# Peptides against a protein of PDB entry 7BDX, part 294

Target 1, 212 residues: chain A of PDB entry 7BDX
Amino acid sequence: EMGAAACTLLWGVSSSEEVVKAILGGDKALKFFSITGQTMESFVKSLDGDVQELDSDESQFVFALAGIVTNVAAIACGREFLVNSSRVLLDTILQLLGDLKPGQCTKLKVLMLMSLYNVSINLKGLKYISESPGFIPLLWWLLSDPDAEVCLHVLRLVQSVVLEPEVFSKSASEFRSSLPLQRILAMSKSRNPRLQTAAQELLEDLRTLEHN

## One batch from the design tools (peptide; made by RFdiffusion4, then SolubleMPNN)

Design b2_p27_4_s4 (from b2_p27_4, 19 letters changed)
Fold by OpenDDE base, seed 3:
Structure b2_p27_4_s4 (fold): chain B 212 residues (1-212), chain C 212 residues (1-212), chain A 27 residues (1-27)
Amino acid sequence: as target 1 above (212 residues)
Amino acid sequence: as target 1 above (212 residues)
Amino acid sequence: SLEEKLLEEEEEEKKKHLEEVRKELLE
């Protein structure tokens, strides 16, 4: 309980840029993010056995950790730190997104995807994520998720790749062939306006790049 | 491990006034400080059995919690919150200071005493602490501590009472009779300059009040 | 039903794809 409460408070205050700088300015940041990755991994591995209630203290703790990572990645210095010093955490997040089944831990998936999106604002981060082994298959897997928010954040991450020629040109053929275009097209007809717009914009961007 | 790391980060960032305001602005502050008191109490109760290594994750966690409370109490809004909304935590800190033997958990005692001192900056807080059952016997017990930093912070807390006529006048006779004046006099001869000064000033203040 | 078989095949294909994704992430 206490750990979850402390992490939840840290999550809340980490929305401030100055707090992110303070977190990173200490010699404890590296250790914290290392343990964060391990803790998140341990939690996800525990899901195959016991039906952990999504509102458990453990779940809340892991959500708070993912939220902290997301807030850190929202800041330029935080992105630099993650991409340069905490790549293992990024690898862990990518792995966990692949290990979770469609519909499992939706809120956690959203936070993890938001963190990756925030990291993708940095070109070095975008390159690191997009060049990760199995990245495109992972996108396909995640786009099969029944949750509209998960799909929305996946589409945003895909859009970040598509909008960067230095990244997309390397994988353009694979992206075109391995993205579930029919699923994205179905999302462009969604009643969810955010999902609809994101899918429509991505399809337009992909079409524009086919003619170039 | 992860809980201690998170609390340690929260402790570090709570040195900022804006972070304290952010902690208190959430609906989670009450719960957090309630659990904090319980966690600290559980830790201190565990010391009578197993020799918990002072550098254990549990110890580090509890130190971080006490540090957070100290930092919150350093800010005006934090003092107001603690005195109005978290009196149970103050009662717990007073209890724990009484339950710990001389020389036990010196660092924790210092942090707890610092938190009480910070609360004592608020007149309402000073009244609440000083009117607590057994407060003067607690001061006597704490002044028997072999640690100079513990004694220093006790003397500072006593000074806060003595410097407030509205508080001291009610207990002046009891303070004069129940304070270990000989021990304080011995501290005024300490080689520790901070302890020496604090003891000297307190003795001067007490003498001034005997003649009024 | 044909729908249940298609759903099972889709789940098996998803499972196979998951195994491939896991394999590619582990490679």
Scores: peptide ipSAE 0.008, ipTM 0.720, DockQ to the pose 0.013
Fold by OpenDDE base, seed 5:
Structure b2_p27_4_s4 (fold): chain B 212 residues (1-212), chain C 212 residues (1-212), chain A 27 residues (1-27)
Amino acid sequence: as target 1 above (212 residues)
Amino acid sequence: as target 1 above (212 residues)
Amino acid sequence: SLEEKLLEEEEEEKKKHLEEVRKELLE
């Protein structure tokens, strides 16, 4: 209970750039983000048995942690910190996204995907994520999610890769062969306007890059 | 571990007035400070058996909580919040200071005393604390502590009472009869310059008020 | 630059979206 409450408050205040700078300027940041990864990993591993109620203090705690990572990654110095000093956390997020089943822990998936997207704003971060082992299979897996918001954030992450020629040129053949294009096409016909637009734009971007 | 790390970060950033405003402007502040009091109480109650190592995650967590309360009380809106909406927490801090033995949990005592001192900057807070049942006996108990820093912060709290005529006039007879004046006099001869000065000033203030 | 403005707009949009997710998680 108390840990979740404290983490929730920290999440709330981490929406400020100055607070992110204060978090990262301290000597505790490295330890905090190391333990964050371990805590998130332990939580996801615990899900295979008991339906941990999504409203549990444990769930709220992990959501707050994921929210903090997202807020840190929204800031330039935060992205630099994560990419340079917290790669294990990024690897953990990628792994956890792979371990979660379609429809499982949707809110956590969204927060983790938002954090990865924010990291992808940094070219070094984008390279690190996209060059991670199994990244393209992970995108395929995540695009199989029934949740429109999960799929939206996956499409945004793919778009970040596609819009960066330095990254996309290296993996273009694998992206074209391994992305579920038919599923993305189905998303472009979604009733969800955000998902529809994101899928349409991505398909247009992919087509444009096929002709170049 | 993770809870202590999160709370420690929250403590660090709560040194900012803007962060305190953000904490208090949220809908979670009341719950957070309610649980804070309960957590601190549970920790102190657990001390009667096992020598919980002061370096435990539990101890660090409670220190961070006490630090957050102190930082909140350093701000005008934070004092207003504590005095109006978190009186149970103030009562808890007073109780815990009474429950702890001389020399026990010195760091926690200092943080709790700092929070009470900060609350005492508000006249309403000063009145609330000083009118609390057993307040003067509590001061006597705390002044028996062998730790110079504990004694210093007690003297500062007493000084806040003495310097407020509206409060001191009501309790002046009880303060003069129940304060350990000989012990305060001994502190005025301390090798610790901060303790020495605080004790000297308090004795001078008390003497000045005897002549008025 | 136009890129800096786009990044700022994107950061603001992310902040708003995170606030919405936060509300949904806390409701």
Scores: peptide ipSAE 0.000, ipTM 0.713, DockQ to the pose 0.032
Fold by OpenDDE base, seed 2:
Structure b2_p27_4_s4 (fold): chain B 212 residues (1-212), chain C 212 residues (1-212), chain A 27 residues (1-27)
Amino acid sequence: as target 1 above (212 residues)
Amino acid sequence: as target 1 above (212 residues)
Amino acid sequence: SLEEKLLEEEEEEKKKHLEEVRKELLE
């Protein structure tokens, strides 16, 4: 309980750039982000048995941790820190996204995807994420999620890769062959306007890049 | 471990006024400060048995909590919040200061005393603290501490009461009769220059108020 | 190898699960 409350407050204040700088300027930042990854991994591994209530203090704690990472990654110095000093945490997030089943822990998936998207704003971060083993299969897996919000954030992450020629040129053949284009096309017909727009834009960008 | 790490980061960033405002502007502030008091009380109650190592994660967690309260009380809106909405926490701090033996948990005592001092900057806070049952006996008890830093912060708290005529006029007779004047006089001869100065100033203020 | 068989079984299970999710998405 107390840890979750403290972490939730830290999450709330980490929406400020100055707070992110203060977190990273401390000697405890490395330890914090290391333990964050371990804690999230332990939580996800605990799910295979009991339906932990989504509203548990433990789930709230992990959501707050993921939220902090997302807010840190929203800031330039935060992205630099994560990519340079906390690669294990990024690898953990990628792994956990692969370990979670479709429809499982939707809110956590969204926060983790938002973190990866924010990291991908940095070219070094984008390269690191996109060159991670199993990245494209992971995108395919995540796009099977029944949740429109999960799918939306996956499409945004794919968009980040596609819009960067230095990254996409290396993986273009694999992206074209391994992306679930039919599923993305189905999403472009979604009743969810945000999902519809994101899917349509991605398909247009992919088509444009096929002709170049 | 993770809770202590998160709380330590929150403590560090709470040194900013804007962060304190952000903490208090949230709907979770009340719950956080309620649990804070309970957590600190549980920790102090656990001390009666085993010498918990001062450097334990649990002690660090409680130090961080006390540090957060101190930083909140350093800000005007934080003082107002504590005095209006978290009186139970203030009562808990007063109680814990009474429950701790001389020389026991010195660092925690200092942080709690700093919190009370900061709250006492607000007239409403000063009134609330000074009118708390057993306040003057508590001062007498705390001034028996062998630690110069504890004694210094007690003297500062007494100074806050003495310098406010609206508060001191109500308690002047009890303060004069119940303060350990001989111990304060001994502190004015301390080799610690900060303690020496604080004790000397307090004695001078008390003498001035006797003649008025 | 035993590892290759386990990996193949895991891939087949992932495929089956994806087919079930597709079925649920189409309903």
Scores: peptide ipSAE 0.000, ipTM 0.716, DockQ to the pose 0.012
Fold by OpenDDE base, seed 4:
Structure b2_p27_4_s4 (fold): chain B 212 residues (1-212), chain C 212 residues (1-212), chain A 27 residues (1-27)
Amino acid sequence: as target 1 above (212 residues)
Amino acid sequence: as target 1 above (212 residues)
Amino acid sequence: SLEEKLLEEEEEEKKKHLEEVRKELLE
């Protein structure tokens, strides 16, 4: 309980750029983010055995951790830190997004995807994520999620790749062949206006890049 | 481990006034400080049975909690919050300072005393602390500590009472009779310059108030 | 076992629910 409460407060205050700088400026940041990855991994690995109540202190704790990572990645210095000093955490997030089944831990998936999206604002981060083993299969897996918010954040991440010519040119053929274009097309017809817009924009971007 | 790491980061960033405002502005603050008191109490109660290593994750966690309370109490809005909304936490800190033996948990005592000192900057906080049952016996107990930093922070708290006529006038006789004046005089001759100065100043203040 | 059958039914229901949610997302 106390750990979850403390982590939740840290999540809330980490929305401030100055707080992110303070977190990163200390000698504890590396250890914290290392343990963060391990904690998130341990939580996800525990889900196969016990239907832990989604509202458990442990789940709330992991949500707060994912939220902190998201807030850190929202700031330029935080992105640089994650890409340079906490790659294992990024690898963990990618792995966990793969290990979670469709419909499982939706809130955690959304937070992790938001963190990856924020990291993708950094070209070095985008390269690191997009060049990760199994990245495109992971996108396919995540786009298969029944949750509209999960799919929305996946589409945003895909768009980050598509909008960067230096990254997209290296994998354009694989992206075109491995992305579930029919599924994205279906999302462009969704009743969810945010999902609809994101899917439409991505399809337009993909079409524009086919003609160039 | 993760809880202690998160709490340690929260402690570090709570040195900022804006972070304290952010902590208190949320709907989680009351719950957090309630659990803080309980956690600190549980830790101190566990010490009688197991010589927990002073460097345990649990001890570090409790130190971080005490540090957060100190940082909150350093800010005007934080003092007002503690005095108005978290009196149970203040009662817990006073109780724990009484329950800890001389030489036991020195770092925790220092942090708790720093928090009480910061609360004492608020007149309402000073009144609340000084009117607490057993406050003067507690000062006697804490001034018996072998640690110079503990004694220093006790002297600072005593000085906060002495410097407030509205508070001191109500208990002046009890303070004069129950304070270990000979011990404070011995501290005024300490080789520790901070302790020496604090004891000298307090003795001067007490003498000045005897003649008025 | 009855437990295996219940687990299979729960997996099939989850699959069906996933298909329905997909259908709702696609509609």
Scores: peptide ipSAE 0.000, ipTM 0.716, DockQ to the pose 0.014

Design b2_p27_5_s1
Fold by OpenDDE base, seed 2:
Structure b2_p27_5_s1 (fold): chain B 212 residues (1-212), chain C 212 residues (1-212), chain A 27 residues (1-27)
Amino acid sequence: as target 1 above (212 residues)
Amino acid sequence: as target 1 above (212 residues)
Amino acid sequence: SSLVERLQRESAELQRAYENGDSLWVS
């Protein structure tokens, strides 16, 4: 209980750039993010057994951790910190996104995807995550999720890759050969307006790249 | 481990007025401080058994909690919150200070005493803690501590009582009858300059009150 | 000059604001 409450408060106050800078300016940031990755991994591994209730202290704790990572990645120095000093955490997030089944731990997936999107705002961050082993298959695996918010954030991450020529050129062959075009087309017709817009924009971006 | 790390980061960033305001502006503050009191109490109760190592995750967690309470009490709205909405936490801190033996959990005592001192900056806070059952005996119990920092913060709290006529007048008879004058005089000769100064100042304040 | 340092700070703040403009915040 207390750990989840403290972490939730830390998450709440981390929605400020100055608080993120204060977290990163401390000598404890490295340890915190190292343990964060381990804690998130332990949580995901524990799900294969007993049904962890979504509202458990453990779940709330891990949601808060993922929220903190997202907010850290929202600022330039936070992205730099993650990509330079906490790569293992990024690798863990990518791994956990692959380990989770479609429809499993949706809220955690969304938060992790939001963190990766924020990391992708910087070219260095985008390069790092896109060069990760199995990144493109992972995107398509995640895009098979029944949850519209998961799919939305996957599409945003795909868009970040597509809009960066230096990154897209390296993966273009694999991307084109494996692109779940029918799935994205189906999303462009979604009743969810955010998902619909994101899928339409991505399809436009892809068409533009085919003509160049 | 993770709980202690998160709570320690929260403690670190709570050294900002804006972060304290953000904590208190959230709907989770009441629950957090309620659980804080319970957690601190559980920790102190657990000490009567096995030697909890001072550097344990549990100890570090409780230190961070006490640090957060101290930082909250450092600002006007934080003091108001504690005295209006979290009185049980203040009662718990007073109780725990009484339950701890001289020399036991010195760091926790110091942090708790610092929090009470910060609460005492406001007349409402000072009234509340000074009107608590056994407050004066508690001060003398704590002043018997072999630790100079514990004694220093006790003397500062005693000074806050002595300097407030409305509070001191209510307890003056009990205060005068039980005052460990020889102990305070011994502290005024301490090799610790901070303790020495605090004891000297208190003795001067007491002399001034005897002449009025 | 103090002006160049001020303009550099303003430019760096604008650049940071631009780089963070699309950032996702969660609470």
Scores: peptide ipSAE 0.293, ipTM 0.788, DockQ to the pose 0.188
Fold by OpenDDE base, seed 3:
Structure b2_p27_5_s1 (fold): chain B 212 residues (1-212), chain C 212 residues (1-212), chain A 27 residues (1-27)
Amino acid sequence: as target 1 above (212 residues)
Amino acid sequence: as target 1 above (212 residues)
Amino acid sequence: SSLVERLQRESAELQRAYENGDSLWVS
């Protein structure tokens, strides 16, 4: 309980750039983000057995941790820190996104995907994430999720890859050969306006890349 | 481990007035400070049996909580919040300071005393604390501590009482009859310059009140 | 700054949505 409450407050205040700078300026940042990855991994591993109620203190704690990572990644110095000093955390997030089944831990997936998207704003971050083993299959695994918000954040991450020629060129053949086009087309007809727009924009970006 | 790390970061960033405002502006502040009191109480109750190593994750967690309370009390809106909405936490801190033996949990005592001192900057806070049952005996119990930093913060709190006529008048007879004058005189000769100065100033303030 | 504010706002909106949906804090 108390740990979850403290972490939730830390998540809330981490929405400030100055707070993120203060978190990163301390000698404890490296250790904190290392333990964050381990805690998130332990939580996801615990899900395969017991129906840990999603509304548990543990779930809230992990949500807050993922929220903090997201808020840190929202600012330039935070992205630089994560990409330079917390690569293991990024690898953990990628692994956990692969370990979670479609429809499983939707809220956590959204926060983790938001963190990866925020990291992808940095070219170095985008390169690191996109060069991770199994990255393209992971995107399609996540896009098979029935949750519209999960799919939205996957499409945003896919768009970040597609819009960066230096990154896209390395995976273009695999991307084109494995693209779940029918799934993206279905999303472009979604009743969710954000998902619909993101899918339409991605389809336009992909068409532009095929004609060039 | 992770809870202590998160709470330690929250403590560090709570040194900013803007962060304190952000903590208090959220719907979670009341619950957070309620659980804080319960957590601190549970920790102190656990000390009477097992030599919980002072360097435990639990100890660090409670130190961080006490640090957060101190930082919240350092600003005007934080003092107002604690005095209006978290009186139970203040009562808990007073109780815990009474439950701890001389030389026990020195670091925690210092942080708790700093929080009470910060609250005492507000006249309403000073009135509330000073009207607590057993407040005068508690001050002398704490002043019997062998730790110079504990004694320093007790003397600062005593000074806050003495310098406020509206508060001091209510307890003046009990204060004068129970004053550990020999102990304060010994502190005025301390090799610790901060303790020495605080004891000398208090003795001067007390002399001024006897002549008026 | 506008992008950062948007991303932070989106995170804060998710936090509020999760907190309001969790019966533990509404009670």
Scores: peptide ipSAE 0.025, ipTM 0.773, DockQ to the pose 0.043
Fold by OpenDDE base, seed 5:
Structure b2_p27_5_s1 (fold): chain B 212 residues (1-212), chain C 212 residues (1-212), chain A 27 residues (1-27)
Amino acid sequence: as target 1 above (212 residues)
Amino acid sequence: as target 1 above (212 residues)
Amino acid sequence: SSLVERLQRESAELQRAYENGDSLWVS
């Protein structure tokens, strides 16, 4: 309980760039993000198909951790920190996204995907995550999720890959051969306007790359 | 462990006034400070005369909690919050300071005394803590501590009482009858310059009040 | 130098790459 309360407050204040800089400027940041990965991993492993009480202290604690990671990744020095000093955390996030079933821990998936998207703003971060083993299959696995918000953040991450020629060129063959085009086309007809827009933009980006 | 890491980061960033305002502006502050008191109380009760490992995760967690309370009390709105909405926490801090033996949990005592000193900057806060049952005996109990830093912060809290005529007048009889003058005189000869100065200033303030 | 000051110097060289995306904030 107390840990969850402290972490929730830390998450709330981490929405400030100055607070993120203060978090990273201390000697405790490395330890914190190391334990963060372990804590999230332990939580996901404990789910064993049980209906997660979304309002449990454990759930709120892990949501706060994922929120903090997202907010850290929102700024340049935070992205640089994660890619240089917390690669294990990025690896853990990628692993946990693969370990979760479609429809499982939707809120946590969204938060983790938001953090990866923020990391992808940095070319070094985008290179790191896109070169992860099974990254392209992972994107398509996540795009099979019934949740529109999960799919939205997957499409945004795919777009970050597509818009970066150096990254896309390395995966272009695997990407084109495995692309769930029918699924993306279905999303471009979604009633969710954000999902619809993201799917349409990605389809336009992909068409542009077919003509080049 | 993770809770201690999160709380330590929250403590570090709470040195900013803007962060304290952000902590207090959320709907989680009341719950956080309620659980804080309970956590500190549970920790102190668990010590049962055992040599506290100063570097334990539990110790660091409680230090961070006390540090956060201190930083919240460092600003006007934080003092107002503690005195209006977290009186139980102030009562708990006063109780825990009484429950601890001389030389026991020195670092925690210092942090708690620093928080009470910050609360004492507000007349409403000073009134609240000084009107607590056994407050004057508690000050003298704490002044018997062998630690110079504990004694320093006790002397500073005593000075806050002495410098406020409305508060001092209510306790003047009890204060004068119980004052450990020989102990304060000994501290005015301390090799610790901060303790020496605080004891000298308090003795001067007390002399001024004897002539009035 | 603090870790932040070091990371800020390193990130300043990459600042153009960071301007190409809308960072997501969560609370």
Scores: peptide ipSAE 0.283, ipTM 0.784, DockQ to the pose 0.176
Fold by OpenDDE base, seed 1:
Structure b2_p27_5_s1 (fold): chain B 212 residues (1-212), chain C 212 residues (1-212), chain A 27 residues (1-27)
Amino acid sequence: as target 1 above (212 residues)
Amino acid sequence: as target 1 above (212 residues)
Amino acid sequence: SSLVERLQRESAELQRAYENGDSLWVS
């Protein structure tokens, strides 16, 4: 209880750039983000046994942790910190996204995808995550999720790869051979306007790349 | 571990006035400070059995909690919040200071006394704590501590009472009848310059009040 | 070539505007 309450407050105040800088400027950041990955991993591993109530203190704690990571990744110095000093945490987030089934822990998936998207804003971050083993298969696995918000954030992450020629060129063959085009086309017809727009933009970007 | 790490980060960033305002501006502050008191109480109650290692995660967690309360009380809106909405926490701090023996949990005592001192900067806060049952006997109990830093913060809290005529007049009879004058005189001869100064200033304030 | 350079500049300006504006914040 108390740990979850403290973490929730820390998440709330981390929405400020100045607070993120203060978190990173301290000597405690490395330890905190090291344990963060382990805690998130332990939570996801516990889900296979007991239907842990999504509204549990444990869930709230892990959501707050993922929220903090997302907000840290929202600023340039936070991205630099994660990519230089907390790579194990990024690897853990990628692993956890693969371990979760479609429809499982939707809120956590969204937060983790938002964190990876923020990391992808930096070319160094984008290179790091896109060169991770199984990254492209993972994107398609996540795109099979029934949740529109999960799919939206996957499409945004795919767009980050497609819009960077240096990164896209390394994966272009695998990308073209495995692209779930019918799924993306279905999303471009979604009643969710955000999902519809993201899918349409990605389809336009892909068409532009085929003509170049 | 993770809870203590989160709480330690929250303590570190709470040194900013803007962060304190952000903590209090959220809808989570009431719950957080409610559980804070209970957690601190549970920790102090656990000390009578096992010699809990002062460097334990539990100790670090409670120190961080007390540090957050102190930093919140350092600003006007934080004092107003504590005195209006978290009186039970203030009552808990007073109780815990009474439950701890001289020389026991010195760091926690210092942080708790600093929080009460910060609350005493506001007249409403000073009135609230000084009107607490057993407040004057508690001050003298705490002044028996062998630790110079504990004694220093007790003397500062006593000075806050003495310097406010409206508050002092209500307790003046009890204060004069129970004052550990020999102890304060001994502190005015301390090799610790901060303790020496605080004891000397209090003795001067008391002399001024006897002549008025 | 000029359209690719313009799209790369608009993508780099979008990426700079993205670096500064399109970060996702969660509260």
Scores: peptide ipSAE 0.285, ipTM 0.779, DockQ to the pose 0.173; fails the geometry check

